# Peptides against a protein of PDB entry 6NYY: the designs that were tried, part 176

Target 1, 212 residues: chain A of PDB entry 6NYY
Amino acid sequence: KHFEQAIERVIGGLEKKTQVLQPEEKKTVAYHEAGHAVAGWYLEHADPLLKVSIIPRGKGLGYAQYLPKEQYLYTKEQLLDRMCMTLGGRVSEEIFFGRITTGAQDDLRKVTQSAYAQIVQFGMNEKVGQISFDLPRQGDMVLEKPYSEATARLIDDEVRILINDAYKRTVALLTEKKADVEKVALLLLEKEVLDKNDMVELLGPRPFAEKS
Target 2, 212 residues: chain A of PDB entry 6NYY as posed
Amino acid sequence: KHFEQAIERVIGGLEKKTQVLQPEEKKTVAYHQAGHAVAGWYLEHADPLLKVSIIPRGKGLGYAQYLPKEQYLYTKEQLLDRMCMTLGGRVSEEIFFGRITTGAQDDLRKVTQSAYAQIVQFGMNEKVGQISFDLPRQGDMVLEKPYSEATARLIDDEVRILINDAYKRTVALLTEKKADVEKVALLLLEKEVLDKNDMVELLGPRPFAEKS

## One batch from the design tools (peptide; made by RFdiffusion4, then SolubleMPNN)

Design b2_p27_5_s2 (from b2_p27_5, 11 letters changed)
Fold by OpenDDE base, seed 1:
Structure b2_p27_5_s2 (fold): chain B 212 residues (1-212), chain A 27 residues (1-27)
Amino acid sequence: as target 1 above (212 residues)
Amino acid sequence: MEELNEELDKLLKEPLLGDWRDLFKSS
């Protein structure tokens, strides 16, 4: 309890008790967070879910908290599954509401940053090749790009392809698991907070062995 | 190399937040 509260404080900041979500907004958040939770549940290389909440905290209206493994090296497959998990909220909104909200902006930012890193830092794209460039930090004057405009366009195109592939994979997964997303969302609307045990009760044990 | 990996690792370890900041700025 105290440890979870400390983590919640670090992650979410202070509970913004003053932000009363409208019922429709709360519903949107519940399905958004359910999308993250379910995607993470059924993706092998996703981090284990610790907590999912639709209680507004700090800068977010909801959150899914995962226990990251102490991992220094990521495979392409792991990064893809993490991208899919990150897209789970937006994909859930699309599947259930047929609309896109601004709630996924931070998720899209993270996915975009991850995709760029994979292509330009880790050389994980065959078309771009085995290149590694330092990405300009936010606020650094874009000094002379170490690559041509043609390479820049290629990078941008391959980033879009990678994100789109992750998006399609997430759509396929959450469409298959649509009933599970709905179960989680409905339970979130009731309990506002779910833990790993709640997810096991709803969905059964996670199909991947937890590496202890 | 270590710093870039640290930044990505930080990004990957950040909780997934439904960020509605833009909804409150436009009102």
Scores: peptide ipSAE 0.038, ipTM 0.652, DockQ to the pose 0.044
Fold by OpenDDE base, seed 2:
Structure b2_p27_5_s2 (fold): chain B 212 residues (1-212), chain A 27 residues (1-27)
Amino acid sequence: as target 1 above (212 residues)
Amino acid sequence: MEELNEELDKLLKEPLLGDWRDLFKSS
């Protein structure tokens, strides 16, 4: 409980219990968070879901909290599934509403950052090669890139490919699991907060063993 | 897909933020 609350505060910030979402906004958030939750549920290398909430916290209108693994090394497969999970909200909105909201922008940013990290920092792309460069951080003077403009273009292209692949994977998954996304969203609209047990009751046991 | 590409193009022009390990934890 204390650990979950601590992580929740770090991820979601303080609950804004005073923030009243309009019904349509609340619906959008519910389906968005349901997308994250369901994607995480059915992706093998995704972290186990701890909590999903549509109660506004900090700058977020909702969140899905996952049990972070105490791991320092991530495989390409793990990172891909995390990308898919992160895209789950956006994909859910697209599937159910045929539109993308600003709520998905931060997720897209995270996915983009992850993709760049994989390609540029971890050398996880065969076309770019086994390179590892520090990426410019916000506030860093973007000095000279340690690679050519041709390499920069290649990196950008491969980042797009990676994200598009993750997106397509997520679309396929959530389309297959569309009914589950809807079930989760509807239950979120009712309860506002779901835990792992709620998900098990709703969807059945997670098809992947929890890594201890 | 097209909308994704446009947003991606915008994001690709921005500096990356934080440690990659925190990318999925930051709200």
Scores: peptide ipSAE 0.015, ipTM 0.495, DockQ to the pose 0.611
Fold by OpenDDE base, seed 4:
Structure b2_p27_5_s2 (fold): chain B 212 residues (1-212), chain A 27 residues (1-27)
Amino acid sequence: as target 1 above (212 residues)
Amino acid sequence: MEELNEELDKLLKEPLLGDWRDLFKSS
């Protein structure tokens, strides 16, 4: 309990008890977070859900907290599932509301960064090849790219392909699990906070053995 | 064993925060 609260404070900041979400906003948040939660639940290489909340904290209106495995090595498949999980909120909004909100901007940023890292740092793309370059950090002077403009274009194209593939995979998954997303969203609207046990009660045991 | 880039590792370990500040800008 105290440790989880400490992590929540580090992750979400202080609960902004003063932010009253409008009912429609709260609904959007609930379905967004439900999308993350359900995607993470049904993706084998996603981290197990620890907590999902629609209580506004810091800069976020909701969050899904996962227990990160102490992994120092990630496979391409693991990174793809993490991308899909990250896209789960956006995809849920699209499925249920038919609209795209700005609420997924941080998720899209994370997905984009992951995709670039896979291609240009880890050499996980056959077309680009086995290259490894440091990505410019935010605020670093754009040092000359150590690769040609043609390679830069190829990287950008392959990043888009990877993100689109992750997006399509997430759409397929959450469309299949649409009823589960709805159940989670409705329960979030009721309880505001769900844990792993709530998810087990609602959806059944996670279909993947927790790698102990 | 090549250590995962520290930035990517941080990214992958970051909780999925819905940046909802942007949701309110569209209403």
Scores: peptide ipSAE 0.027, ipTM 0.610, DockQ to the pose 0.044; fails the geometry check
Fold by OpenDDE base, seed 5:
Structure b2_p27_5_s2 (fold): chain B 212 residues (1-212), chain A 27 residues (1-27)
Amino acid sequence: as target 1 above (212 residues)
Amino acid sequence: MEELNEELDKLLKEPLLGDWRDLFKSS
């Protein structure tokens, strides 16, 4: 309990008991977090879900906590599944509400950063080629790009293609699993916090062996 | 190699937090 609370404080910040979500806001958060949870459940290379919560903490109104693997090397397939899991919240909102909220801003930032890293740091794109450039850190005036403006445009185009592919994959998955997203969202609205056992009871065992 | 992997690892290990500052503004 104390250790979990400490991890929750580090990850989500202090529980702001003062932020009472309106019922419609709480519903949106529940479906958003259910999208992350279900995407992570059915993606082979996603990290195991530890906890999903719609209790506001810090800057977030909900969160999904995963057990990160001690992994130093990622495959293209692993990075794609992580992108899909990250897009799960936005995709769920689109499927159930037909609208896109600003709630996915941090998710989109993470997806964008991952896509750029794959293309310009890890050489994972065939059109751009096996290149590795240092991404400008926030605040570094990158005075000189190590590549031409034509290459910059190509990078931007391929980043969009990669993100769109991840988005389409996530839409396909969560559309197939729409009933499961609904079940998770409704249970979140009831319990506010779900763990791995709640997910197993609701959806059955995760179809992928947890790589220890 | 190690530093770049550390930044990506940090990004990938960050919890999926919805920034719900503007929950209902449709873009």
Scores: peptide ipSAE 0.024, ipTM 0.553, DockQ to the pose 0.043

Design b2_p27_5_s3 (from b2_p27_5, 10 letters changed)
Fold by OpenDDE base, seed 3:
Structure b2_p27_5_s3 (fold): chain B 212 residues (1-212), chain A 27 residues (1-27)
Amino acid sequence: as target 1 above (212 residues)
Amino acid sequence: MEELNKELDELLKEPLLGDWRDLFKSA
């Protein structure tokens, strides 16, 4: 309880009690968050959903809270599922509304960062090879590229491929589970906040055993 | 997907966790 509340404060910030979403905005947020929630539910290596909310918080109009895995090492497969979960909101908006909001752009940024890290830090791409470069932090002036322009182009191409693969995987999943996304979205519009039990009631038990 | 690629093209032009292109000056 106290730990969950602490995480909620860190992730969600303070509730913006004064921010009233218009009905259409609230609907968009509900389907966006439902996309994250459903993707996370049906992806084996996604973090277990603890809470999903469409109540505006300091950092966003909605959020999904996940149980952080005490995991320091991630496989390529795990990172892919996390990318798919992160794309779930964007994909849901595309499926249901044919448009993408700024919230989905922030998720795409996160996915892009993850893709770069996989390719250039973790050496997880076969074409680029087993390379590991310390990514300069934003604002660090790095004088020389540790790789050629040809390698830079290859990295960019492989990043796009990886993100596109994650996107296609997410589209396939949420298209298959479209009815589940809608159920979650509609229940979010009613309750504003859902927990794991609400998800179990709505979707059935998560098909993957939670590693304790 | 086409829209995603356009957006990615824009994002990749900006230094993310170090657009290595932008973070590393071409010598």
Scores: peptide ipSAE 0.206, ipTM 0.668, DockQ to the pose 0.160; fails the geometry check
Fold by OpenDDE base, seed 5:
Structure b2_p27_5_s3 (fold): chain B 212 residues (1-212), chain A 27 residues (1-27)
Amino acid sequence: as target 1 above (212 residues)
Amino acid sequence: MEELNKELDELLKEPLLGDWRDLFKSA
């Protein structure tokens, strides 16, 4: 209990119990977080869900918490599933509301950063090639790009392709699991917080063996 | 898809490769 609360405080910040969301905002957050939760549930390489909440914390209106695997090496497939999980909130909003909120902007940024890292740091793109460029550290003056403008354009194009592929995969998954997203969202609106056991009761056991 | 592309275009308007500082300031 105390350790979980401490982790929650570190990840989500202090619960602003005083921040009352309007009913429509609360609904949007519930479906957004349900999208993350369900995507993570049905993606093999996603981290196991620990908790999902629609209680506002710090700057966030909700959150999904996952147990990270202690691994230093990631496959392209693992990174793709993580991207899809990150897109789950935005895709859920699109499926249920036909609109995108400002809440998805941070998720899109994270996905973009991951895609970029795969292409320019990890050499995971065949068109760009097996290149690895050091990303500038915070405070480093980026004086010169280590590649041509033509290479920069190629990288941007391949980043878009990778994100679009992850997006399409997420749309396909959450469309197939649309009823599950709705079940999770409705239960979130009732309980405000769900754990792994709530998800098992609602959706059944996760279809992937937890390599714990 | 179109809205995602617009947002990606906005994110990429500043070439991801241009101002590296802005992309990593929040990491």
Scores: peptide ipSAE 0.018, ipTM 0.512, DockQ to the pose 0.190
Fold by OpenDDE base, seed 2:
Structure b2_p27_5_s3 (fold): chain B 212 residues (1-212), chain A 27 residues (1-27)
Amino acid sequence: as target 1 above (212 residues)
Amino acid sequence: MEELNKELDELLKEPLLGDWRDLFKSA
């Protein structure tokens, strides 16, 4: 409880109880968050779902809260599944509404940042090679890239490939689990907040053992 | 896919700034 609340404050900020979503907006958020939740549920290396909410908090209209791993080292597979989970909202919106929202764009930004980090910081791309450069931080003067323009183009291409692969994986998953996304979304519209137990009741036990 | 690629192209125009560790923390 206290830990979940602390994480909730960090991720979602303060609950904006005064913000009332319009029914269509609420529906969009529900399916968006359901996409995240279901993707996370069926991805092995995704963090275990703790809570899903469509109650507006801070700048977010909804959120999925996951058990943070006290993990400092991530594998490529773990990062990919996290990317897929992050794309889950967008993919859900696309599957159900044929459109994306600004929330989905923010997720895409996160995915893009992750992809760059994998390729440029962690050297997780064979074509680019075992490179590790510091990515510019917010407020840093974008000084000259420590690599050639040709390398920059290669990085951009490989980032796009990685994101597209994650996207396709997510599309395949959520298309297969479309009924589950619908179930979660509908239950979110009813309860506004779901926990792990709600998900178990709705979808059955998570296929993957929780890493303690 | 095409739409995604367009959006990616737009995002790729500017270096994405931030700590990768925070990438998944933002609601």
Scores: peptide ipSAE 0.015, ipTM 0.518, DockQ to the pose 0.623
Fold by OpenDDE base, seed 1:
Structure b2_p27_5_s3 (fold): chain B 212 residues (1-212), chain A 27 residues (1-27)
Amino acid sequence: as target 1 above (212 residues)
Amino acid sequence: MEELNKELDELLKEPLLGDWRDLFKSA
């Protein structure tokens, strides 16, 4: 309880009890959060879901809370699954409503940042190569790009490819699990908050062993 | 897919390396 509340406070901020969502907005949020939850459930390297909520908190209209793994090193596969999980809300909105809301834009930004970091910082892209550019320290106007314009274009192209691959993977997964996304969304609309046990009751045990 | 690409294109209108500093400041 106290630990969950502390994490909720860090991730979601203060509950905006004053923000009343319209029924249609609440529905959109429920399917958005269900997309995150279901993607995280069926992706091996996604963080375990602790809680999903459609109660507005801080700047978000809903949130999915995950148990942070105490790991500082991530594999390419782990980062891909995290990208897919992050795209889960957007993909769910597309599958169910044929539209994308502004709420999904922040997720896309996070995915873009992750993709860029993988390619430029972690050297995880074969075409760009095992190049790690030191991020200029805060305040150093490094006017000179440490790479050519051609390299910059290559990086941008490979970032798009990586995000598109993650997007396609997420679309495939949530299309296969469409009924599960709907079940979670409908239950969210009823309960507003779901925990891990609710998810187990609804979807069955997570198919991946939780590393204790 | 097309909408994602459009949004990515808007985000990537400038080379990410130009605005990446701003991207990291917002994290």
Scores: peptide ipSAE 0.016, ipTM 0.503, DockQ to the pose 0.196; fails the geometry check

Design b2_p27_5_s4 (from b2_p27_5, 11 letters changed)
Fold by OpenDDE base, seed 1:
Structure b2_p27_5_s4 (fold): chain B 212 residues (1-212), chain A 27 residues (1-27)
Amino acid sequence: as target 1 above (212 residues)
Amino acid sequence: MDELNKELDELLKEPLLGDWRELWRSA
């Protein structure tokens, strides 16, 4: 309880108890958060879901809380599954409503930043190569780009490819699991908050062994 | 897919490396 509340404060900020969502907005948020939750459930390297909520907190209209692994080193596969999980809300809105809200734009920005970091910082892209550009520290006058404009274009292209691959993977997954997304969304509309046990009751046990 | 590409195109209008500092400060 206390630990969960502390994490909730870090992720979502203070509950905006005063923000009343319209029924259609609440529905959109429920399906958005259900998309995150279901993607995280069926992706092996995604962090385990702890809680999903459609109660507005801080700047968010809803949130999915995951147990962060005390992991500082991520594999390419882990980062891909995290990208897919982050895209889950957007993809759910597309599947169920045929439109994407501005709330999904923040997730796309996070995915874009992750993809960029993988390619430029972690050297995880074969075309760009094992290039690690030192991020200019705060205060360093970046007088000269350490890379050519051609390299910049290549990086942007590879970022787009990586995001598109993650998006396609998420679309395939949530299309296959469309009924599960709907079950979670409908239960969210009823309970407003779901935990891991609620997810097990709805979807069955997570198909991946919990690292004890 | 097409909408994602449009949004990515807007995000990538300027090379991500051009605003490198701002992208990392917001991360």
Scores: peptide ipSAE 0.019, ipTM 0.530, DockQ to the pose 0.187; fails the geometry check
Fold by OpenDDE base, seed 4:
Structure b2_p27_5_s4 (fold): chain B 212 residues (1-212), chain A 27 residues (1-27)
Amino acid sequence: as target 1 above (212 residues)
Amino acid sequence: MDELNKELDELLKEPLLGDWRELWRSA
């Protein structure tokens, strides 16, 4: 309880009890969060879902809370599944509404940052090569990039490829699991908050063993 | 897919590596 609340404060901020979502907004948020939840459920290397909520908190209109893995080292496959999970909300909105909201833009930024980090910090791209550059911290005056303009263009191209691959993977998954996304969204609209047990009751046990 | 590509194109309109500062401020 205390640990979950602490994580909720870190991820979601304080509940904005005064922010009442309009019915259509609430519906959009429910399907968005359901997309994250279902993607995380069916991706092997995604973090286990702890809680999903459509109650506005902090800066978010909803959130999916995952068990933080005390993992400091990630494989390329793990990072890809995390990218897909992050795209789950956007993809859900596209599948069900044919539109994308501003909430999905923040997810795309996170995905873009992850893709960039994989290529330029972790050397995970064969075309770019085994390069590792420190990403500028907030406030650092980056005077010059440590690589050529040609390398910069190559990085941008490979970032797009990686994000597109993650997107296609997410579309395929959530299209296959469309009925599950809808079930989760509808239950969210009813309960406003779902936990892992609600997800198990609705979808069955997660198909991947929780690596304890 | 088309909307993602459009948004990616907007985000990547300038080389991400050209403005290192903006990429991290949004993180």
Scores: peptide ipSAE 0.011, ipTM 0.493, DockQ to the pose 0.175; fails the geometry check
Fold by OpenDDE base, seed 5:
Structure b2_p27_5_s4 (fold): chain B 212 residues (1-212), chain A 27 residues (1-27)
Amino acid sequence: as target 1 above (212 residues)
Amino acid sequence: MDELNKELDELLKEPLLGDWRELWRSA
């Protein structure tokens, strides 16, 4: 209990008990968070869901909390599933509302950062090649790019391709699981907070063995 | 897809590799 609350404070920030969401906003948040939760549930390499909430915390109006793996090495497949999970909120909003809110902007930023890191730090792209550029540290005046403008354009193009692939994968998944997203969203609107047991009751056991 | 591309284009308007400062503000 105390440890979980401490983790919640670190990840989600302090609960804003005084912030009352309008019904339409609350609905949007519920479907957004349900998208993250369901994507994470059905992606093999996603971290196990611990908690999903539509109670405003810090700057967020909702959150999905996952059990972090003490993993220092990630495969390309693991990073892709993490990208898809991160896109889950945005994709859910698109599927159910036909529009995207500003809440998805932070998720898109995270996905963009991950894609960039895969291509320019981890050398995971065949077209760009086995290149690793260190991101400038805070305070380092990077006067010159260690690569040509042509390489910069190639990197940007490959970042877009990778994000689009992750997006398409997420759309396919959440379209297939649309009924599950709705079940989770509706239960979130009722309970405001769901745990792993609630998800098992709604969706059945997660189809992937928990790597202990 | 179109909205994603539009937002990506806005994020990439300044090449991700162009202004390291913007990348760090996002990190």
Scores: peptide ipSAE 0.017, ipTM 0.514, DockQ to the pose 0.176
Fold by OpenDDE base, seed 2:
Structure b2_p27_5_s4 (fold): chain B 212 residues (1-212), chain A 27 residues (1-27)
Amino acid sequence: as target 1 above (212 residues)
Amino acid sequence: MDELNKELDELLKEPLLGDWRELWRSA
């Protein structure tokens, strides 16, 4: 409970009980969050879903809360599934509405950052090589990149490839599971908050064993 | 895909390098 609340505060910020979503916005958020939830449900290396909410919190209009893995080491496969899960909201919006919102852009930013980290910090790209550079923090003027302009271009290209691959994977998954996304979204519109039990009732047991 | 690429192009102009762990907490 206390840990979940702490995570909820970190993820969603303080619940803005005063922010009422318009019906169309609420619908968009529901499908967005359903996309995250369903992607996380059917991706083996995604974190287990704890809670999905379309109640506005902090700057977010909704959120999906996952069990934080006290995992310090991530495989490329784990990071890919996490990227797909993060893209789930955007992909859901695209599938159901043919448009993306600013919420989807924020997720894309996260995915982009993850992709850069994989390629530049973790050396997980064969073309770029097993390199690790300290990437400047957000807001630091990168006056000098520790790599050539040619390498920078290569990194950018490989980042795009990685994100596009994750996107395609997510599209394939959520297209296959479109009915499940719809079920989750509709139930979110009714209950506003779903937990793991709600997801089990809707979708059946998660097909992957919860890694404790 | 084309829209994604355009948005990526915009995002890639300023590489958003942050602690991916912090970024992931909100996904």
Scores: peptide ipSAE 0.017, ipTM 0.537, DockQ to the pose 0.619; fails the geometry check

